# Peptides against a protein of PDB entry 2Q3Z: the designs that were tried, part 64

Target 1, 272 residues: chain A of PDB entry 2Q3Z
Amino acid sequence: YVLTQQGFIYQGSAKFIKNIPWNFGQFEDGILDICLILLDVNPKFLKNAGRDCSRRSSPVYVGRVVSGMVNCNDDQGVLLGRWDNNYGDGVSPMSWIGSVDILRRWKNHGCQRVKYGQCWVFAAVACTVLRCLGIPTRVVTNYNSAHDQNSNLLIEYFRNEFGEIQGDKSEMIWNFHCWVESWMTRPDLQPGYEGWQALDPTPQEKSEGTYCCGPVPVRAIKEGDLSTKYDAPFVFAEVNADVVDWIQQDDGSVHKSINRSLIVGLKISTKS
Target 2, 254 residues: chain A of PDB entry 2Q3Z as posed
Amino acid sequence: YVLTQQGFIYQGSAKFIKNIPWNFGQFQDGILDICLILLDVNPKFLKNAGRDCSRRSSPVYVGRVGSGMVNCNDDQGVLLGRWDNNYGDGVSPMSWIGSVDILRRWKNHGCQRVKYGQCWVFAAVACTVLRCLGIPTRVVTNYNSAHDSNLLIEYFRNSEMIWNFHCWVESWMTRPDLQPGYEGWQALDPTPQEKSEGTYCCGPVPVRAIKEGDLSTKYDAPFVFAEVNADVVDWIQKSINRSLIVGLKISTKS

## One batch from the design tools (peptide; aimed at target 1 Q11 M94 F176)

Design b2_p28_1 (made by RFdiffusion4)
Pose (drawn by RFdiffusion4):
Structure b2_p28_1 (pose): chain A 254 residues (1-148, 151-160, 170-248, 256-272), chain P 28 residues (1-28)
Amino acid sequence: as target 2 above (254 residues)
Amino acid sequence: EEEKEEAEARAEERKEEGTEELPIGTPS
């Protein structure tokens, strides 16, 4: 979770899982410096640099800023999202085989966002950043499935959508800032929309808090709970509707 | 140029393999 520089990112579907190899490259030349630069351009550093550097004692603070800076609403984030099959301005999300070239591109262009990312690209870059800084991190994929004239599927077909698959990262740490027993894997979601409140979204939120439905636990628990849960009910006339099943075959490299 | 062409080919191949992120229920 710290030292291995290549891994797998799972894509495809719940029935046909694809394992896409990836070069996280967290110890490649210039990557650590780029990661320290990423921290020094984060909006909290601009607001109060002395405090920002002091808070870097915490993997909660760093994990939040590190993952949060990958797809940042501010112009100094690492990647720009796009899902319309129109990637001519730059580089397709399906092209990348690693996080390194994106990080280097980002540094060289005045810390401007690199076009383009999709959920697995953001998650892959977040893994590289956090692994480089020493926070044990893994990329995770969740699969969702539809069964087909449903209004539910139409509403979605035609960025908090429910996708065929969605990726995020999990990082390992204690949570002295929370009630006891929430140490361990924390979910961090670097996909784009920081929207409800706060400088960043989404996480870190303890995986246990998600499983337990304890959605008052910081940070951004409802956003992660929504990626692995969806409750759908019909009233033809009360009935459970399985036209959409969310939270299947959640996967990571062994 | 060569590297760009290799990247584009790889992206197209992956798109055909269904590795693209799509809205739920959207045909590939």

Design b2_p28_1_s1 (made by RFdiffusion4, then SolubleMPNN; from b2_p28_1, 13 letters changed)
Fold by OpenDDE base, seed 1:
Structure b2_p28_1_s1 (fold): chain B 272 residues (1-272), chain A 28 residues (1-28)
Amino acid sequence: as target 1 above (272 residues)
Amino acid sequence: SAEEAEREALAEKRREEGTEQRRIGEPP
């Protein structure tokens, strides 16, 4: 994991799985230095450098910082996300072939956000950074990935009497979503939660006021321990949410229906 | 530039291959 510089990222849909080659390039010239710059411009460092530096020995702390700093939300982070197919003022997320170019662009432009990323770009850059910092990390793809926006472990679609989705009120399921898993001990948790930890650098929901996610033990997600820090309910929902249709009737009544046609979560962990 | 054209061509290819993130569950 730490030593692998080239790999594949899974994309597409559950019915049509694709992959792309990706250069993580964690050992390429200057990349480690860029990763250190990323740490030195993080909000926690800017607020209290001594405290931040004292905590950099913790993979838990560093993982959470990196999760936040790979996106440019709320900080001088690396990537700006965009999903509307209007990339003319930047680089299409689909044109990237590796993390190295992105990180170099970020640094060379004075730590200005790089336009643009989507989930796999965020995940891949996070993977590179974490590997540079000595944290074993892999990219994970989840097909039919839920984005629970109200912390109820459901994806809710609102429908009219004709079954038409009210898109403005409906929650999100992605065809796929990517994040990373990092190997670390969890001295901040009860025994048994060492191992793979999910971290999500794509800006989806705020965690403790910052667009970051994790680390959360993969074991906790598998066991349904939603009390486990960080962000267990959100990550759990990404892979396990149920889908509910709220159907409005002509009389103003609302009928709740479980949508069994949409199955959330098909997670693939990479070996590279 | 040639590099930009190459990036655009790659992006278009990948778009056609369906590698972009998008919402599912909505009518087409």
Scores: peptide ipSAE 0.413, ipTM 0.893, DockQ to the pose 0.617
OpenDDE base, seeds 2, 3, 4, 5: peptide ipSAE 0.394, 0.402, 0.399, 0.389; ipTM 0.885, 0.888, 0.884, 0.880; seed 2 fails the geometry check

Design b2_p28_1_s2 (made by RFdiffusion4, then SolubleMPNN; from b2_p28_1, 14 letters changed)
Fold by OpenDDE base, seed 2:
Structure b2_p28_1_s2 (fold): chain B 272 residues (1-272), chain A 28 residues (1-28)
Amino acid sequence: as target 1 above (272 residues)
Amino acid sequence: DKEKKEREELAKKRREEGTEQRRIGEPL
């Protein structure tokens, strides 16, 4: 997890699992320096450098900073996300082959956001940065990954009497989503939550006002302990959300139906 | 630019392979 510079990232769908090769390149020349710059331009450092630096010994703190700084939302972060297939003013997310080029571009352009990323690009860059900082980290892919926007642990669809989706399609399931898991102790939690912690650098929901996610113990998610910081309900929903159909009838009545055809969550952890 | 062209070709290939992250709004 720290020593591997090349690996694979799983993509595609639950029925058709695919992978791409990825160069994490955590030991390539200048990459550590770029990771340190990333820390030095984070909002917490800019607000209070001494306090930020004093906390960099905590992988919990650093993980949360990196989760926020890999995306350019709210800060001078690395990547701008885009999903609308309009990449002409940048680099298509699908054209990246490694984290090194992305990080070098970011630094060389004065810490300007790199266009563009999607989930695996965010995750892979976060993985590189965390590994550079000595935190054992792996990329994780979750197929049929829910994006719960209202913290109710549900993906809700409104349907007409014919089963056609009505209204805004804000609630969503990704065909796949990628994040990272990092190995760390959790002295800020009760005993037993050491080990793999989920961190999600893709800007999906705000955590404490910033587009970041985690660290949250993978164990807490598995056990359904949603009280654990950080962002346990969101990460839990990514892998366990129920899908609910609200079927509107002609008389204006609404029937609730659990959609059992959409199974949220099939997590694959990499060995890279 | 050779590099740009290679990136565009790779992106096209990967798009055809279905490796783009996409919203699924309907039962699979």
Scores: peptide ipSAE 0.383, ipTM 0.863, DockQ to the pose 0.574
OpenDDE base, seeds 1, 3, 4, 5: peptide ipSAE 0.373, 0.377, 0.367, 0.373; ipTM 0.878, 0.875, 0.859, 0.864

Design b2_p28_1_s3 (made by RFdiffusion4, then SolubleMPNN; from b2_p28_1, 16 letters changed)
Fold by OpenDDE base, seed 1:
Structure b2_p28_1_s3 (fold): chain B 272 residues (1-272), chain A 28 residues (1-28)
Amino acid sequence: as target 1 above (272 residues)
Amino acid sequence: SAEEKARKELAEKRRKEGNEQLPIGAPR
């Protein structure tokens, strides 16, 4: 989880699992230096360098910083996400074969955001950075991954009487979503939450004002302890959300229906 | 460039093979 530079990232769908080879390259020349630059341009460092540096011994702190800095939202982060298949002014997310090229491009262009990433790109870059910083980290893929936007642990679809989805505010489920899990102690939590911690660098929801997510103990998610920082409800929903259809009739009545055909969550953790 | 061409070809292959992250049920 620290020493392996080559690995696989799982993609596709729950029914049709795919994978791609990925070069994490955490020990390639200059990569550690780039990771240090990433830390030195983070908003917390810019606000108070001394305080930021004093906290870099904490994998909890560093993990959260990296989660925020791998995306370019809110800061001088590494990657700009895009999902609309319009990549002409950059590189298609599906073109990447490793983290090294991405990080080098970011640094070489004055820490300008690299275009473009999707979930596995964010996760893979985060994995590289965290490994460089000595934090055991693996990429995780979750199939039928929910994006809960209102923290109610539901994915809600609004439908007309014909079953057609209404409105642009519908929540969503990804065919797959990737994030990372990092091994660390959690001295900031009650005993027993040491071990794998979920971190999600894909910009989905803001946490404490920044597009970042985690760390949250995998155990907490498994046990349903949603009070555990950071972002337990969101991560829990990614793997456990229920799907609800709100069906509006012509008379204005609304019927609530539990969608049992769409099962959220099938998480695969990599061994590499 | 040759590299750019190779990247585009790889991307298209991966897209066709289902490696793209896509919404299911409802579009974002």
Scores: peptide ipSAE 0.498, ipTM 0.906, DockQ to the pose 0.592
OpenDDE base, seeds 2, 3, 4, 5: peptide ipSAE 0.494, 0.482, 0.486, 0.491; ipTM 0.910, 0.905, 0.910, 0.907

Design b2_p28_1_s4 (made by RFdiffusion4, then SolubleMPNN; from b2_p28_1, 17 letters changed)
Fold by OpenDDE base, seed 2:
Structure b2_p28_1_s4 (fold): chain B 272 residues (1-272), chain A 28 residues (1-28)
Amino acid sequence: as target 1 above (272 residues)
Amino acid sequence: SAEEEARKKLAEERRKQGLEQRRIGEPL
């Protein structure tokens, strides 16, 4: 997980699982230096350098910083996300073949955000950075991945009497979503939560005011312990959210129906 | 440049393969 520089990232859909080759390149020239720059431009360092540096021995702290700094939301982070197929003023997310080019572009342009990324690009860059910093990390893909926006562990659709989806469709399920899992101890939690921790660098929801996510023990998610920091409800919903249809009838009544045709979550963890 | 054209080609191929992240129900 630390030594492997080449790997695969899973994409596509639950029915059509595909992968791409990816160069993580954590040992390539200058990449470690770029990772250190990333730490030195993070908001916590800029606010209090001494405190930030004193906490860099904690994989929990570093993981959370990296999850926030891989995206450019709220800071001088690495990547700008875009999903509307308008990539003409940058590089299409689908053009990337590795993390090295992205990180070098970021550094060489004065830590200016790189255009553009989607989930696997964010995850892959985070994986590279965390590996550079000595944290065992792997990319994870979750098919039919939920994005719970209101922390209710549900994906809710509003439908008319004919079953047609109404409204802005703000809560939608991703065909796939990628994040990372990092191996670390959790001295900040009760015993038993050491091991793989989920971190999500794709800007989806704010955690403590910043677009970051985790670390949260994979065990906590599996066991349904949503009280564990950080962001357990959000990560839980990504893999376990229930889909609810609110069906409005012609008489104005609303019927709640559990949508059993949409199964959220099919997680694949990479071994490289 | 040749590199830019190669990137565009790769991106288009990957798009056609459905490797773009999207909301379920949205067109490719």
Scores: peptide ipSAE 0.579, ipTM 0.934, DockQ to the pose 0.626
OpenDDE base, seeds 1, 3, 4, 5: peptide ipSAE 0.029, 0.082, 0.571, 0.029; ipTM 0.644, 0.723, 0.917, 0.653

Design b2_p28_2 (made by RFdiffusion4; failed a check: the pose's geometry)
Pose (drawn by RFdiffusion4):
Structure b2_p28_2 (pose): chain A 254 residues (1-148, 151-160, 170-248, 256-272), chain P 28 residues (1-28)
Amino acid sequence: as target 2 above (254 residues)
Amino acid sequence: SVAATEQEPLASRAPIDGNEVLPFEFHH
């Protein structure tokens, strides 16, 4: 979770899982410096640099900033999202085989966002950043499935959608800032829309808080709960509707 | 080599109200 520089990112579908190898490259030349730069351009550092550096004692603070800076609403984030099959301005999300070239590109262009990312690209870069800084991190994929004239599927077909698959990261740490018993894996989602409140989204939120439905736990628990849960009911006339099943075959490299 | 897969939207996500994720409801 810290030292291994290559891994797998799972894609495809719940029935046909693809394992895409990936070079996280967290110890490649210039990557650590790029990660320290990423922290020093974060909006909290601009607001209060002395406090920002002091808060870097916390993996909660750093995990939030690190993952949060990958797809940042501010112009100094690492990646720009796109899902319209139109990636000519830059580079397709399906092309990358690693996080390193993106990080180098980002540094060399005045810390401007690199085009383009999709959920697994953001998660992959977040893994590289956090593993470089020493926070144990893994990329995780969740699969969702549809069964087909449903209004539900129409609403979606034609960025908090429910996708065929979605990726995020989990990082390992204690949570002295929370009630006791929430140490361990924390979900961090670097995909784009920081929207409800706060400098960043989404997380870190304890995985246990998600499983337990304890959605008042910081940070951004409803956003992560919504990626792995959806409750759909029909009234033809009360009935459970399985035209959409969310939260299947959640996967990570062994 | 195994090709990467692009994301496809299956459905829109339920709205979030405070600390709650609201259920979908359909009336026919």

Design b2_p28_2_s1 (made by RFdiffusion4, then SolubleMPNN; from b2_p28_2, 16 letters changed; failed a check: the pose's geometry)
Amino acid sequence: SIPASAQVALAARPPIEGDKVLPYVLIR

Design b2_p28_2_s2 (made by RFdiffusion4, then SolubleMPNN; from b2_p28_2, 11 letters changed; failed a check: the pose's geometry)
Amino acid sequence: SVPAVAQEALAARAPIVGDEVLPYELYL

Design b2_p28_2_s3 (made by RFdiffusion4, then SolubleMPNN; from b2_p28_2, 14 letters changed; failed a check: the pose's geometry)
Amino acid sequence: MIEASPQVALAARPPIKGNEVLPYELWL

Design b2_p28_2_s4 (made by RFdiffusion4, then SolubleMPNN; from b2_p28_2, 18 letters changed; failed a check: the pose's geometry)
Amino acid sequence: MIEASLQEALAARPKIVGDKVEPYVLIR

Design b2_p28_3 (made by RFdiffusion4; failed a check: the pose's geometry)
Pose (drawn by RFdiffusion4):
Structure b2_p28_3 (pose): chain A 254 residues (1-148, 151-160, 170-248, 256-272), chain P 28 residues (1-28)
Amino acid sequence: as target 2 above (254 residues)
Amino acid sequence: SHTTVLLPPHPSLPPRLGFLADLPQSSP
């Protein structure tokens, strides 16, 4: 989770899982410096640099800023999202085989966002950043499935959608800032919309808090709970509707 | 009358938007 520089990002579908190899490259030349730069341009550093550097004692703080800076609403984030099959301004999300070239591009262009990312690209870059800084991190994929004239599927078909698959990262740490027993894997979601409140979204939120439905736990628990849960009910006339099943075959490299 | 309801995950957060079978794009 710290030292291995290549891994797998799972894509495809719940029935046909694709394993896409990836070069996280966290110890390649210039990557650590780029990561320290990423911290020094984060909005909290601009607001109070002395405090920001002091807070870097915490993997909760750093994990939040690190993952949060990958797809940042501010112009100094690492990547720009796009899902319309129109990637001519820059580079397709399906082209990358690693996080390194994106990070280097980002540094060289005044810390401007690199076009383009999709969920697994953001998560892959977040893994590189956090692994470089020493926070044990893994990329995770969740799969969702539809069964087909449903209004539900129409509403979606035609960025908090429910996708065929969605990726995020999990990082390992204690949580002295929370009630006891939430140490371990924390979910961090670098996909774009920081929207409800706060400088960043989403996480870190303990995976256990998600499993337990303890959605008051910081940070951004409802956003992560919504990626792996959806409750759908029909009233034809009360009935459970399985036209949408969310939270299947959640996967990571062994 | 038929009514399909997607329940919100949390009182402060609206439901996510449906399902997109062909997105995001998977790599070869």

Design b2_p28_3_s1 (made by RFdiffusion4, then SolubleMPNN; from b2_p28_3, 12 letters changed; failed a check: the pose's geometry)
Amino acid sequence: ERKIVLLPPHPSLPAPIGFRPDLPPAAP

Design b2_p28_3_s2 (made by RFdiffusion4, then SolubleMPNN; from b2_p28_3, 11 letters changed; failed a check: the pose's geometry)
Amino acid sequence: EKVTVLKPPHPSLPARKGFRPDLPLAAP

Design b2_p28_3_s3 (made by RFdiffusion4, then SolubleMPNN; from b2_p28_3, 11 letters changed; failed a check: the pose's geometry)
Amino acid sequence: KKVTELLPPHPSLPARKGFRPDLPPAAP

Design b2_p28_3_s4 (made by RFdiffusion4, then SolubleMPNN; from b2_p28_3, 12 letters changed; failed a check: the pose's geometry)
Amino acid sequence: KKVIVLKPPHPSLPARKGFRPDLPLAAP

Design b2_p28_4 (made by RFdiffusion4; failed a check: the pose's geometry)
Pose (drawn by RFdiffusion4):
Structure b2_p28_4 (pose): chain A 254 residues (1-148, 151-160, 170-248, 256-272), chain P 28 residues (1-28)
Amino acid sequence: as target 2 above (254 residues)
Amino acid sequence: SEEEERSQHPLAHWSEVGKPNEFEFHFH
């Protein structure tokens, strides 16, 4: 979770899982410096640099800033999202085989967002950043499935959608800032929309808080609970509707 | 194709921002 520089990012579908190899490259030349730069351009550092550097004692603070800076609403984030099959301005999300070239591109262009990312690209870069800084991190994929004239599927078909698959990262740490018993894996989601409140989204939120439905736990628990849960009910006339099943075959490299 | 299988496709959309996904459908 810290030292291994290559891994797998799972894609495809719940029935046909693809394992895409990936070069996280967290110890490649210039990557650590780029990561320290990423921290020093974060909006909290601009607001209060002395406090920002002091808070870097916390993997909760750093994990939030690190993952949060990958797809940042501010112009100094690492990547720009796009899902319309129109990637000519830059580079397709399906092309990358690693996080390193993106990070180098980002540094060289005045810390301007690199085009383009999709959920697994953001998660892959977040893994590189956090592993480089020493926070144990893994990329995770969740799969969702549809069964087909449903209004539900129409509403979606035609960025908090429910996708065929979605990726995020999990990082390992204690949570002295929370009630006891929430140490361990924390979910961090670097995909784009920081929207409800706060400098960043989404996380870190304890995986246990998601499983337990304890959605008042910081940070951004409802956003992560929504990626692995969806309750759908029909009233033809009460009935459970399985046209959409969310939270299947959640996967990570062994 | 390979890129289409790796691309993300919207299956559904969220009911509300920052809340659990809860849906109710009425048919007549």

Design b2_p28_4_s1 (made by RFdiffusion4, then SolubleMPNN; from b2_p28_4, 15 letters changed; failed a check: the pose's geometry)
Amino acid sequence: SEEDELSQKALAKRSKIGEPNKYELYLE

Design b2_p28_4_s2 (made by RFdiffusion4, then SolubleMPNN; from b2_p28_4, 15 letters changed; failed a check: the pose's geometry)
Amino acid sequence: SENDLLSQKALAARSEIGKPNKYELYLQ

Design b2_p28_4_s3 (made by RFdiffusion4, then SolubleMPNN; from b2_p28_4, 16 letters changed; failed a check: the pose's geometry)
Amino acid sequence: SLNDLLSQKALAARSEIGKPNKYELYLE

Design b2_p28_4_s4 (made by RFdiffusion4, then SolubleMPNN; from b2_p28_4, 12 letters changed; failed a check: the pose's geometry)
Amino acid sequence: SEEDELSQVALAARSEVGKPNKYELYYE

Design b2_p28_5 (made by RFdiffusion4; failed a check: the pose's geometry)
Pose (drawn by RFdiffusion4):
Structure b2_p28_5 (pose): chain A 254 residues (1-148, 151-160, 170-248, 256-272), chain P 28 residues (1-28)
Amino acid sequence: as target 2 above (254 residues)
Amino acid sequence: SVKFIIDHEKNKLTIEGLPKYGWVDLPS
């Protein structure tokens, strides 16, 4: 979770899982410096640099800023999202085989966002950043499935959608800032919309808080709970509707 | 939480909790 520089990002579908190899490259030349730069341009550092550097004692603070800076609403984030099959301005999300070239591109262009990312690209870059800084991190994929004239599927078909698959990261740490028993894997979601409140979204939120439905636990627990849960009910006339099943075959490299 | 309530007689979709938008199959 710290030292291995290559891994797998799972894509495809719940029935046909694809394992896409990936070069996280966290110890390649210039990557650590780029990661320290990423921290020094974060909005909290601009607001209060002395405090920001002091808070870097916490993997909760750093994990939040690190993952949060990958797809940042501010113009100094690492990547820009796009899902319309129109990637001519820059580089397709399906092209990258690693996080390193994106990070280098980002540094070289005045810390401007690199076009383009999709959920697995953001998660892959977040893994590189956090592994470089020493926070044990893994990329995770969740699969969702539809069964087909449903209004539900129409509403979606035609960025908090429910996708065929969605990726995020999990980082390992204690949570002295929370009630006891929430140490361990924390979910961090660097995909784009920081929207409800706060400087960043989404996480870190303990995986256990998600499983337990304890959605008052910081940070951004409802956003992560929504990626692995959806409750759908029909009233033809009360009935459970399985036209949409969310939270299947959640996967990571062994 | 996110809940979906579908009324087929009215041809109506009601969404409670966090809003959800759009759908595209991601290529891979």

Design b2_p28_5_s1 (made by RFdiffusion4, then SolubleMPNN; from b2_p28_5, 11 letters changed; failed a check: the pose's geometry)
Amino acid sequence: MVEFILHREKNKLEIKGLPLSGGVTLPS

Design b2_p28_5_s2 (made by RFdiffusion4, then SolubleMPNN; from b2_p28_5, 10 letters changed; failed a check: the pose's geometry)
Amino acid sequence: MVKFILDREKNELIQEGLPVTGGVILPS

Design b2_p28_5_s3 (made by RFdiffusion4, then SolubleMPNN; from b2_p28_5, 8 letters changed; failed a check: the pose's geometry)
Amino acid sequence: MVKFYIDREKNELKIEGLPLTGGVDLPS

Design b2_p28_5_s4 (made by RFdiffusion4, then SolubleMPNN; from b2_p28_5, 12 letters changed; failed a check: the pose's geometry)
Amino acid sequence: MVKFYLDRKENKLIQEGLPVSGGVLLPS

Design b2_p28_6 (made by RFdiffusion4)
Pose (drawn by RFdiffusion4):
Structure b2_p28_6 (pose): chain A 254 residues (1-148, 151-160, 170-248, 256-272), chain P 28 residues (1-28)
Amino acid sequence: as target 2 above (254 residues)
Amino acid sequence: SEEERQELLEKLRKQMSPGDAYEIEEQL
């Protein structure tokens, strides 16, 4: 989770899982410096640099900023999202085989966002950044499935959608800032929309808090709970509707 | 054909509505 520089990102569908190899490259030349630069341009550093550097004692703080800076609403984030099959301005999300070239591109262009990312690209870059800084991190994929004239599927078909698959990262750490027993894997979601409140979204939120439905636990627990849960009910006339099943075959490299 | 099957599998790598992914899976 710290030292291995290549891994797998799972894509495709719940029935046809695709393992895409990936070069996280966290110890390639210039990557650590780029990661330290990423911290020094984060909006909390601009607001109070002395405090920002002091808070870097915490993997919660760093994990939040690190993952949060990958797809940042501010112009100094690492990647820009796009899902309309129109990637001519730059580079397709399906083209990348690693995080390194994106990070280098980002540095060389005044810390401007690189076009384009999709959920697995953001998660892959977040893994590289956090593994480089020493926080044990893994990329995770969740699969969702539809069964087909449903209004539910039409509403979505025609960025907090429910996708065929969605990726994020999990990082390992204690949580002295929370009630006891929430140490371990924390979910961090670097996909775009920081929207409700706060400098960043989403996480870190303990995976246990998600499983337990303890959605008052910081940070951004409802956003991660929504990616792996969806409750759908019909009233033809009360009935459970399985036209949409969310939270299937959640996967990571062994 | 095997070529059409591989193109459908490649399409599933793209993020899309689950409804579209379901239609591809029915073809597969």

Design b2_p28_6_s1 (made by RFdiffusion4, then SolubleMPNN; from b2_p28_6, 9 letters changed)
Fold by OpenDDE base, seed 5:
Structure b2_p28_6_s1 (fold): chain B 272 residues (1-272), chain A 28 residues (1-28)
Amino acid sequence: as target 1 above (272 residues)
Amino acid sequence: SEKEKEELLEKLNEQMSPGVANEIEKKL
């Protein structure tokens, strides 16, 4: 995981799985220096450098910082997300072939946000940074990935009598979503939660006031332990949310229906 | 055409809603 500079990222849909080659390039010249700059411009370092540096020996702490700093939300992070197909003032997310060019652009432009990224770009850059810092990391793809916005572990659709979705599509299922899993001990948790930890650098929801997610033990998600820090309910929902349709009738009555046709979560971990 | 199928498959490599993805998949 740490030594592999080239790999594959899974994209597409559950029915049409595609892999793309990706250059992580964690050992290319200057990449480690860029990763250290990323740590030195994080809000926690700017607030208290001594306290931040004292915590950099913890992969839990570093993982959470990197999750927040790969996106440019709330800080001088690396990537700006965009999903509206209007990429003319930057680089299309689909144009990237590796993390190295992104990180070099970020540094060379005075740590200004790079335009643009989507989930796999965020995940791939996070994977590069974490590997540079000596944390074993892999990219994970989840097909039919839920984005729970209200922390109820449900994706809710409002539909009219004809089955048409009404209102703001606030809650979303993605055709696919990518994040990373990093190997670390969890001395901050009960024994048995060491191993793979999920981290999500795509800016979806705020965790403790910052667009970051994790680390959360993959074991906790598998066992349904939603009390486990960090962000267990959100990550659990990404892979296990139930879909509910609220069907409004002409008389104003609302009927709740469980949508069994929309199955959330098909997780593929990359093989090192 | 094969070209049209490739273009549709390329679109699926972007993140989108299941509804949009399903519409693309129906055309494949």
Scores: peptide ipSAE 0.408, ipTM 0.907, DockQ to the pose 0.616
OpenDDE base, seeds 1, 2, 3, 4: peptide ipSAE 0.307, 0.326, 0.314, 0.310; ipTM 0.865, 0.873, 0.871, 0.866

